Peptides against a protein of PDB entry 2Q3Z. Designs and how they scored, part 9

Target 1, 272 residues: chain A of PDB entry 2Q3Z
Amino acid sequence: YVLTQQGFIYQGSAKFIKNIPWNFGQFEDGILDICLILLDVNPKFLKNAGRDCSRRSSPVYVGRVVSGMVNCNDDQGVLLGRWDNNYGDGVSPMSWIGSVDILRRWKNHGCQRVKYGQCWVFAAVACTVLRCLGIPTRVVTNYNSAHDQNSNLLIEYFRNEFGEIQGDKSEMIWNFHCWVESWMTRPDLQPGYEGWQALDPTPQEKSEGTYCCGPVPVRAIKEGDLSTKYDAPFVFAEVNADVVDWIQQDDGSVHKSINRSLIVGLKISTKS
Target 2, 254 residues: chain A of PDB entry 2Q3Z as posed
Amino acid sequence: YVLTQQGFIYQGSAKFIKNIPWNFGQFQDGILDICLILLDVNPKFLKNAGRDCSRRSSPVYVGRVGSGMVNCNDDQGVLLGRWDNNYGDGVSPMSWIGSVDILRRWKNHGCQRVKYGQCWVFAAVACTVLRCLGIPTRVVTNYNSAHDSNLLIEYFRNSEMIWNFHCWVESWMTRPDLQPGYEGWQALDPTPQEKSEGTYCCGPVPVRAIKEGDLSTKYDAPFVFAEVNADVVDWIQKSINRSLIVGLKISTKS

## One batch from the design tools (peptide; made by RFdiffusion4, then SolubleMPNN)

Design b1_p8_7_s1 (from b1_p8_7, 4 letters changed)
Fold by OpenDDE base, seed 2:
Structure b1_p8_7_s1 (fold): chain B 272 residues (1-272), chain A 8 residues (1-8)
Amino acid sequence: as target 1 above (272 residues)
Amino acid sequence: EPQHPVSS
């Protein structure tokens, strides 16, 4: 997890799982220096350098900083996400073959956001950075991955009497989504939550005002301990959300129906 | 292959 520089990232769909090769390149020339620059331009460092530096011995702290800094939302982060197929003014997310070029571009252009990324690009860059910083990290792919926006552990669709979806689809299910898991102890939590921690660098929801996510113990998610910091409800929903249809009837009544055709979650952890 | 929403 620290030494492996080349690996695979899973993509596609639950029915048609695919993978791409990826060069994480954490030991390539200058990459560690770029990762240190990433830490030195984070908002917490800019606000109070001494405090930020004093906390860098904590993989919990560093992981949370990295999850926020891999995306350019709120800060001078690395990647700008885009999903609308309009990539002409940058690089298509599908064209990247590794983290090294992305990080070098970011640094060489004065920490200007790199265009463009999608989930696996965010995850892969985060994986590279965390590995550079000595944190064992792997990319995770979750198929039929839910994006819960109101923290109720549901994906809700509103439908008219004819079953037609109404309103904006704010909540959604991705065909696949990628994030990272990092190995660390959790001295900030009760005993038993050491091990893999989920971190999601793709900007989806704000956590404490910043587009970041985690770390949250994978164990907490598995056991349903949603009070565990950070962002347990959101990560739980990504892999376990129920899909609910709210169907309005002609008489004005609303019927709640569990949508059993949409099964959220199929997580695959990489071995390298 | 890009991410996309699953049809509901």
Scores: peptide ipSAE 0.511, ipTM 0.942, DockQ to the pose 0.544
Fold by OpenDDE base, seed 1:
Structure b1_p8_7_s1 (fold): chain B 272 residues (1-272), chain A 8 residues (1-8)
Amino acid sequence: as target 1 above (272 residues)
Amino acid sequence: EPQHPVSS
């Protein structure tokens, strides 16, 4: 989880699991320096360098910073996400074979956001950075991964009387989603939450005003402790959300139906 | 393969 530079990232769907090789390259020349630049351009450093530096001994703090800085939302972060199949003005997310080229491009272009990434690219870059900083980290793939936007632990679809989905889907389920898990103690929490912590660098929801997510103990998610910082409800929903259909009738009445055809969550942790 | 929404 620290020493391995080559690995695999799981993709595809729950029914058709695939993987791709990925070069994390945390020990390649110059990569550590780039990771340090990433820390030095983060908003917290720019606001108060002394305070930021004093907190860099905490993997909790660093993990949260990295989660925010791997995406370019809100800051001079590394990657711009795109999912609409229009990648002509950049690099297709599917073309990347490792984190090293992405990080080098980012640094060499004055910390300009790299186009483009999707979930596994964000996760892989975060994994590289965290490993560089001495934090044991692995990429995780979750199939049928939910994106809950209103923190109610539900994916809600609005349907007409014929069962057809109406309007734009605000909430959704991804065929797969990737994030990272990092091993750390949690002195900021009650005892028992040491171990793997989920961090999600893909910009999905804001946490305390920034597109970042975690760290949250994997144990807390497993046990359903949604009060645990950071972002337990969101991460819980990614793997455990229920799907609800709101069926609208012509008379204005609405019927709530549990959708059992869509099962959220099938998490696979990598060993490499 | 790209990430995409699951068809309900």
Scores: peptide ipSAE 0.535, ipTM 0.947, DockQ to the pose 0.551
Fold by OpenDDE base, seed 3:
Parts: sequence; C-alpha cells; structure tokens
Structure b1_p8_7_s1 (fold): chain B 272 residues (1-272), chain A 8 residues (1-8)
Amino acid sequence: as target 1 above (272 residues)
Amino acid sequence: EPQHPVSS
C-alpha cells in the first residue's frame, strides 16, 4: 500500500520537468469521514443506497465512483475545473498545497464545489480519497497528453494551405496531464489485468453518461487492448494518439498529413 | 504552473 501522506506531483513540460510538494493527508483527522460523505452523496447512492453500499467492497466500483465525484460535473462532487486564468471568485489551482484543505472546504460548505482545480488537483484529491478507502494509489503525470474527443485515437488539426490552424481547436495536447493509478484485482476482466489501473478524475469526456474515467488496466493500455473496460480508447489516446493535419488546398482538396513534430505521451509515475 | 495547450 502507498502510505505516504506527503509527496511530489510532476508538472511542467516534457523538456522541463518540474514538481511540486503535495500533502495528501489521507490519515489526517476527519478526512476519512469526508471520504465517506463523498460516497454517501454520489448519484448511485442517492438512486439506490442498498445497491451502492453492497458494491463498495469492490475497488473497481469505488474507483469509478471516486473518479466521478472528485469533479463536480454531473453531481455534488468536490472540484470545479477552470483553465482560463480567471480565478478571482475562488482559489487559483496553483495555490493548493494539499488535498486536506480542499476536502474540508467541500464538506464545510455543504458539499458545495470548490473553485478551482486543474488536472493535478483533481488527481491529488482522488489519490487522497482512494488511499483513505484503502486502495493503493499514486499520481501519474503524462507530458504532451492528448485529449481525444471523438474516440478515433487521433488529435486532428485543420489547416489552410499555409499550414495555419483554422477555427478553434477542439482537440488538443496538454503540456502535461495528471491522473491516478490504483492497485486492484480485476475479477470483471480476463486473467492478467490485475495491478495498476488508470483512473482520471479530471472532467474531459463522459463515460457511460458521467464525467469519469476508468479503471482501466495499465497493462491493457500498454498492450493495446482497447476493448478493456473502462475507457481504454480514451486513456490509450492520452498517451499514444497520433497527430494528423488536415490541410485544405486552394482548390478545395484536402490533404492528410501525419504531424511528426508533435509526439504524444511521456508518462512518469511516483514511487510506490 | 498551470496546464496549457501545446503549441502546434
């Protein structure tokens, strides 16, 4: 089990790797109670408490619930994400130094969403919650991390004949992105997929109608088994997407070009 | 340091 309460989260870029200290604080007073509140306000509990509680012995089930509840999308979750540098009505994502303050603020304000988080904040809070619930968890960072929004394993840019990107970029590559990996067995899958499972609490794409992601075996991603639940294609794309330029010529024809200058994926993890 | 899109 990962029992450390203080650690580091990797940030920056592939060329200039940085880290920040983070207090996960999974054993601090009252934090476990807050994690239990988080479970008790999740949509599945509210819909059918008995069914939800009966499934809480499954780290697969709990991991998926936590992935959804760390963000406030679709539910009474913990954090509201924001990336536009306008944080005046809340706390800048860069100001947080640990998960404890975030969780306490959430609980103390009646489970009102905390403003604001970005990927490492979401990941760190998820890591804290999962550790509290007895699930070995670590934060991971992926540099040049792709956000594939149409499930084709590509990042696609539309360009004019001069190579200039046209319109607003819908798909993108982040300088870095953080999520968590949790250690668990996968009795719901074929043998061999026990071990580290990727979970992504940052609201990026919906999974079965909810902004959550995973768990998906890290092994499945590494081996390219995209049929593996949950969300293997999305997580695979984060670390392996190819970049394609669709270049429109003056005559209206379109040329497909593989962009070899943008290399997706450089994943690193903290020590177990 | 915040997240930001990589320039292409």
Scores: peptide ipSAE 0.536, ipTM 0.946, DockQ to the pose 0.549
Fold by OpenDDE base, seed 4:
Structure b1_p8_7_s1 (fold): chain B 272 residues (1-272), chain A 8 residues (1-8)
Amino acid sequence: as target 1 above (272 residues)
Amino acid sequence: EPQHPVSS
């Protein structure tokens, strides 16, 4: 995982799985230096350099920092996300073919946010950075990926009597979503949670005040241990949320219905 | 292909 510079990222939908080639490029000239700059501009370093540096021996700490710094939310991070198909003032997320150009652009423009990314771009850049820092990392794609906004492990749709969704449709299921899994021990947890840890650099929800996510043991998600730090409920919901329809009737009554047509989660881990 | 919400 650390040694592979080129790979594939899975995209599309559950019914129509696609992939794109991606150049992670962790060994290309100057990329490690850029990753070190990323660490040196993170909010924790700026607040207390000595404390931040003393913690960089921890993959748990570094992974969480990288998760936050790959997105530009809250900090001098790398990428600005955009999903509205208006990319004229930047680069379309679909145009990127590797992490190297993104990281170089970021550094060369004074650590100014790069426009634009979507989930696989965030994940791929995070994968590059983590690999540069010696953390075995792979990109993961989850089809029918839920974004739970209120930590209730549900995707809730409000519908009128005709079944039409009402409101702003804030909660959603993505056709696909990408994040990364990194291999590390978890001395901060009870025994048995070493191994793959999920990290999500796409700015979806705040964790302890910052748009970051993880690391959380993949085992904890599999076993439903939602008390395990970090962000187990959110990551669990991405792959396991149930869908509920709240149907408003004309008489003012509300009917709760489990939506069995929307099955959340189909996770694929890359081998390289 | 970009990300998009699935039809509900």
Scores: peptide ipSAE 0.530, ipTM 0.946, DockQ to the pose 0.550

Design b1_p8_7_s2 (from b1_p8_7, 5 letters changed)
Fold by OpenDDE base, seed 4:
Structure b1_p8_7_s2 (fold): chain B 272 residues (1-272), chain A 8 residues (1-8)
Amino acid sequence: as target 1 above (272 residues)
Amino acid sequence: MPQHPVSS
């Protein structure tokens, strides 16, 4: 989880699991230096360098910073996400084969955002950075991954009497989503939450005003302890959200139905 | 493989 530089990232769908090879390259020339630059351009450092540096001994703190800095939202972060198949002014997310080129491009262009990433690209870059910083980290793929936008642990679809979704679908389920899990102690929590912590660098929802997510104990998610910092409800929903259909009839009545055809969550953790 | 919403 620190020493392996090459691995696989799982993609596809729950029914058709696929994988791609990925070069994490945490020990390649200059990569550690780039990771240190990433820390030195983070908003917390720019606001108060002394305070930021004093907290870098905490994997919890560093993990949260990295989660925010791998995406370019709100800061000088590494990657710009895009999902609309219009990648002509950059690099298609599907073309990346490793983290090294991404990080080098970012640094070499004055910490300008790299175009473009999707979830596995964000996760893979975060994995590289965290490993560089000595934090054991693995990429995780979750199939039928929910994006809960209103923190109610539901994915809600609004439908007409014919079952057709009305308007733009805001909440959704991804065919797959990737994030990372990092091994760390949690001295900021009650005993028992040491171990794997989920971190999500894909800009999905803001956490305390920044597009970042975690760390949250995997144990807390498994046990349903949604009070555990950070971002337990969001991560819980990714793997456990229920799907609800709101069906409006012609007479104006609304019927609530649990959609059992959409089962959220099938998490696979990598072994390397 | 790109991400995409599942059909509902």
Scores: peptide ipSAE 0.481, ipTM 0.939, DockQ to the pose 0.547
Fold by OpenDDE base, seed 2:
Structure b1_p8_7_s2 (fold): chain B 272 residues (1-272), chain A 8 residues (1-8)
Amino acid sequence: as target 1 above (272 residues)
Amino acid sequence: MPQHPVSS
């Protein structure tokens, strides 16, 4: 995981799985230095450099910092996400073939956010950075990936009596979503949660006020231990959310219906 | 391959 520089990232849909080649390039010239710059411009370092540096021996701490810094939403982070197909003032997310160019652009432009990324771009850059920092990391793709906004482990659709969706569709299911899993011990948790930890650098929900996510033990998600830090309910929902339709009837009553046609979650972990 | 919401 640390040593492999080239790999594949899975995309597409659950029915039509695709992949793209990706150059993670963690050993290319200057990339480690850029990763160190990323740490040195993070908000925690800027607030208290000594405290931040003293905590960099913790992959838990570093993982969380990287998750936040790969996106630019709260800081001088690397990537700006965009999903509206208007990429003319930057680079289309689909154009990237590796993390190296992204990181170099970021650094060379004074840590200015790079336009643009989507989930796999965020994940891939995070993977590169974490590997550079000596943390074994892999990209994960989840098909039919849920985005739960209110931490109730549901994707909720509101419908009228005719079944038509009402209001803004804030909660959604992505055709696919990518994040990373990193191998680390969890001395901050009860025993047994060492191993793969999910980290999600795509800005979706705030965690403790910052667009970051994780680390959370994959085991905790699998076992349903949603009290486990960090962000277990959100990550759990990405792969396990139930879909519920709230159907308003003519008489004003609301009927709750489980939508069994929308199946959340099909996770694929890469080998490198 | 871009991300997009699944139709509901």
Scores: peptide ipSAE 0.478, ipTM 0.939, DockQ to the pose 0.544
Fold by OpenDDE base, seed 1:
Structure b1_p8_7_s2 (fold): chain B 272 residues (1-272), chain A 8 residues (1-8)
Amino acid sequence: as target 1 above (272 residues)
Amino acid sequence: MPQHPVSS
C-alpha cells in the first residue's frame, strides 16, 4: 500500500466489473517534490504557515488537506472534474494512465488546474500523494454509489403518478465511485477507530466549507457511528443510502415509497 | 470508463 507503484483501479458496474491499469508512480523522479508543493499551496498554509507545518506530522490533518487539494475547488488544487463528455479543451478523464503525468502537468503549469478528472482520477492522484507522504493508501471502488446532498441518508426521487421522474434529479446514484482508504491511528477519536480511514477527493459536498471529505474510520461507517468525524453521514450514505420515491398526485398529495429495485453500495477494496 | 448516473 506504500511500495507498489503500479496497480489496478476497478470500474464498470456492479453487474459488469472492469479494471484499468494505473501507474501511481509515487517514487518517480520529482513526484515527492510536487507533493510537497501541494502542501505548500494549500489554503491552511497560506493562512498560517507555522500552524500548517506544525500539523503535518498528523496523517489525519494531512489526509484532509490532500482530500481538498486533489480537486481544484476552493483552492489551487490539482484536478478539475467534468462529467458531461465535453473534454475538447483538455484531456479526457479516460485518457489518463497514471498519476505522474497529471502531477507534473499541474506543477509545470504553475499549479494550474488540470483538465479533466472523474472519480478514479481524483482517487488515484490522492493515493499517489498520500503514499508519497508515507501514508499507506489504497483506491476503493463502490458500485451503485449514492450522492446524498442533504445528509438524510436517502436518495430521493420525485415522481408523477405515472412513475416518471420529475425535476432536475439533484440526488443520484453513480454506476461506480472511487475514493481512497488510508491507514492511520485516530488519536482525535475514541479508542478502536484506528485502521483504514475513508477519504474522498472528488468534489461532491463541502465539509467545513471546503470540497473535501474525511478521514472517517471505515469501522465507524460499518458500525453506523455517524457522529464520527469527518463526514460520516456522507460516506455512510455513499454505501448504505436507501432510495425513496416521492410519488406526486394531481391533488397535491405525495406518497412515500421505498424503492427496492435500486440497491446502493458494493464496495471493493484494492490490494495494489 | 466514465461515471454515469444509474437508471432509476
Scores: peptide ipSAE 0.492, ipTM 0.942, DockQ to the pose 0.544
Fold by OpenDDE base, seed 5:
Structure b1_p8_7_s2 (fold): chain B 272 residues (1-272), chain A 8 residues (1-8)
Amino acid sequence: as target 1 above (272 residues)
Amino acid sequence: MPQHPVSS
């Protein structure tokens, strides 16, 4: 997981699984230096360099920092996300074939955000950075991945009496979503939560005021321990949310309908 | 391949 520089990232849909080759390139020239720059421009370092540096021995701390810094939200992070198919002023997310070019562009342009990324790009860059820092990391793909915005473990659609979606479709299910899992001990938690930890660098929800996610023990997600830091409810919902349709009638009555046609979550972990 | 919302 640390030594492999080339791998595959799974994409597509649950019914049509695909993969792309990806060059993580964690050992290519200058990449480690760029990873260190990433740490040195993070908000916590800028606020208190000594405190930040003293905590860099913790993969938990570093993982959380990297999760936040791979996206450019709230900081001088690496990638700007875009999903509207308007990529003419940058590089299409689909054009990237590796992390190295992205990281080099970021550094060479004064830590200016790179346009553009989507989930697998964020995940892949995070994977590269974490591997550079000696943290065993793999990219994970989850099909029918839920984005729960209110931490109720539901994806809610509001519909009229004809079944038409009303208002802003804020909560949604992605055909696929990618994040990373990193291997680390969790001395900050009760015993038994060492092992794979989920980290999500795609800017979806704020965690403690920053667009970051994790680390959260994969075990905690599997066992439904939603009290486990960090961001267990959000990650849990990505793989386990139920879909609910709220149907409003003309008389003002609201009917709850469980949407059984939309099954959230089909996770694939890479072996490299 | 891009991400897109699953149709419901």
Scores: peptide ipSAE 0.474, ipTM 0.936, DockQ to the pose 0.545

Design b1_p8_7_s3 (from b1_p8_7, 6 letters changed)
Fold by OpenDDE base, seed 1:
Structure b1_p8_7_s3 (fold): chain B 272 residues (1-272), chain A 8 residues (1-8)
Amino acid sequence: as target 1 above (272 residues)
Amino acid sequence: MPQQPVSS
C-alpha cells in the first residue's frame, strides 16, 4: 500500500468486471517534490502558511487537502474532470497509464489543470500523492455507485405515468466509481474508527465549501454512523443508497415506488 | 473504459 508502484484499477460494470494496469510511480524522480508543490499551492497554505504547515503531520488533514487538490475545482488542483466524450483539446481519460505523467504535466505547466480525468484517474493520482506522503493508500472501485445530490440517501427518478424518466437526471448511478482508502488513526473521533478511511477526490459534491470528500472511517460507513466526519452520508449513499421512483399520475398526484431492479453498491478494494 | 450512467 506504500511500496508498490505498479498495480491494477478495477473498471467496467458489476456484471463485467475489468481492470487496467496503472503505474502509481510514487518513488519516481521528482514525484515527491511535485506532491510537496501540491501542498504548497493549496488554499489553506495560501491563506495561512504557518497553520497549514503545522497541520501537515496529521494524515486526516493531509488526506482532506489532497482529496481537494487532486481535482482542479476551487483551486490550482491537478485534474479537470470530463465525461461528455469531447476530449479533443486535451488527453482522453482512457489514455492515461499512470500518475507520473499527469503530475509532471501539471507541474511543468505551472500547476495548470490537466485535461482530462474521470474517477479512476482522480483516485489513482490521489493514491500516488498519499503514498508519496507516507500514507498507506489503495484504490477502491464501487460498481453501481450512487451520486446522491441532496443528502437523503436516495437516488430519485421522476417518471411519467408510462414509467419514462422526466426532466434532468440530476441524481445518478455510475456503472463504476473509484476513490481511495487510506490507513490512519482518527484522534479527532471516538475510539474504534482507526483503520481504512475513505477519501474521494472526484469532484461530486462540496464538503465545507470545497470539492473534496473524507476522510471518513470505512467502519462508520459499514455500521451506518452517518454523524461521523467527514461526509459520511455522501459516502454511505455511494454504496448503500436506495432507488426511488416518483411516478406522476394524470391527476397530478405522485406515487412513490421503490425500485428494486437497481441495486447500489458493490465495492472492491485492491491489494495493490 | 469510461464512467457512464447506468441505464434506469
Scores: peptide ipSAE 0.515, ipTM 0.946, DockQ to the pose 0.547
Fold by OpenDDE base, seed 4:
Structure b1_p8_7_s3 (fold): chain B 272 residues (1-272), chain A 8 residues (1-8)
Amino acid sequence: as target 1 above (272 residues)
Amino acid sequence: MPQQPVSS
């Protein structure tokens, strides 16, 4: 979880699981230095360097900073996400084979955002950075991964009388989604929440005003303790959300139906 | 393999 530089990232769908090889490269030349630059350009450092530095002994603090800085939302972060299949002005997310080139490009262009990433790219870069900083970290893939936008632990589809989805379909389920889990103690929580902590660097929802997510104890998600910081409801929904159809009839009546054909969550954690 | 919404 710290020493392995080569690994696989799982992709595809629940029915058709695939994987790609990935070079995390945390020990390659200059990568640690780039990770330190990442910390030194984070908004908290820019606001108060002394306070930021004093907190870097906490893997909880550092993990949350890295989660925010791997995406370029709100800061000088590493990657710009894109999902619309228009990648001509950058690099297709599907073309990356490792974290090293991404981090080097970012640094070499004055910490300018790298185009483009999707979930596994964000997760893989975060994994590299966290490992560089001595935090045991693994990439996780979740199939049928929910993106809950309104914190109600539901994915809601609005449908006409023919079952056709109406509107922009803002709430959704990804075929797959990737994030990371990092091993750390949680002295900021009640006893028992040490161990694997979920962190999600893909910019999906804001946490305390910043596109970051976690750390949240995997145990808390497993046990349904949604009060546990950080971002337990969001991460819980990724793996456990229920799907609801709101079906409007021509007479204006609305029928609520649980969609049992869409089963959220099939999580796979990696060993390398 | 890109991320994409599942069909519903």
Scores: peptide ipSAE 0.510, ipTM 0.944, DockQ to the pose 0.549
Fold by OpenDDE base, seed 5:
Structure b1_p8_7_s3 (fold): chain B 272 residues (1-272), chain A 8 residues (1-8)
Amino acid sequence: as target 1 above (272 residues)
Amino acid sequence: MPQQPVSS
């Protein structure tokens, strides 16, 4: 998980699983230096360098910083996400074959955000950075991955009497979503939560004011311990949310219907 | 392959 530089990332859908080769390249020339730059431009360092540096011995702290810095939201982070198929002013997310070129572009352009990434690109770059910093990390793919925006563990669709979606579809399910899992102890938690921790660098929801996610023990998610920091409800919902249709009738009545055709979550963890 | 919303 630290030494492997080449691997695969799973994509596609639950019914049509695919994978792509990816060069993580954590040991290529200059990559470690770029990872250190990433740490040195993070908002916490800029606010208080001494405090930030003193906390870099904690993989929990570093993991959370990396989660926030891989995306360019709120900071001088690495990647700008885009999902609208308009990539002409940058590089299509589908064109990347490794993390090294992305990180080098970021650094060589004065820590200017790289255009563009989607979930697996964010995850892969995070994986590279974390591995560079000595944290065992793997990319994870979750099919039918929910994006819960209001922390109610539901994906809610509002429909008219004809079943047509009404208004802005804010909450949604991705065909697939990628994040990372990192191995670390959790001295900040009760005993038993050491091991794999989920971290999500794709900018989806803010955590404590920053687009970052985790680390949260995979065990906590499996056991439904939603009180566990960080961001347990959000990560739990990605893999376990129920889908609800709110159907409004012409008389103003609202019917709640459980959508059993949309099953959230099918997680695949890579072996390298 | 792009990340895409699942059709509801």
Scores: peptide ipSAE 0.507, ipTM 0.943, DockQ to the pose 0.546
Fold by OpenDDE base, seed 3:
Structure b1_p8_7_s3 (fold): chain B 272 residues (1-272), chain A 8 residues (1-8)
Amino acid sequence: as target 1 above (272 residues)
Amino acid sequence: MPQQPVSS
């Protein structure tokens, strides 16, 4: 999880699982230096360098910083996300084959955001950075991954009397979503939450005002302990949200229907 | 493979 430089990332859909090879390249020349630059341009360092540096011995702290810095939202982070198939002014997310080129481009252009990434690109870059910093990390793929926007652990669709979705989907389910899991102790939590911690660098929801997510114990998610920091409800929803249809009738009444056809969550972890 | 919404 620290030593492996090449691996695979799972993609596709629950019914049609695919993978791509990825060069994490954490030991390639200059990559560690770039990771250190990433830490030195983070908002917490810029605000109080001494405090930030004093906390870098904590993988919990570092993991959270990296989660925020891999995306360019709110800071001088690495990647700009885009999902609308308009990538002409940058690099298509589908064209990347490793983290090294992305990190080098970022650094060589004065820490200017790299265009463009999607979930697996964010996750892979985060994995590289965390491994560089000595934190055992793996990329995780979740099929039918929910994005809960209102923290109610539901994906809600509004439908007309004919079952047609009305308006733009505010909440959604991704065909797949990638994040990382990092191995660390959690001295900031009650005993028993050491081990794999979920971190999500894709800018989906803000956590404490920044587009970052985690670390949250995988055990907490599995056991349904949503009180654990950080961002347990959001990560829980990614893998366990229920889908609800709000169906408006002609008389103006609204019927709540549980959508049993959309099953959220099928998580796959990797050994490499 | 691009990330995309699941059809509802």
Scores: peptide ipSAE 0.503, ipTM 0.943, DockQ to the pose 0.550

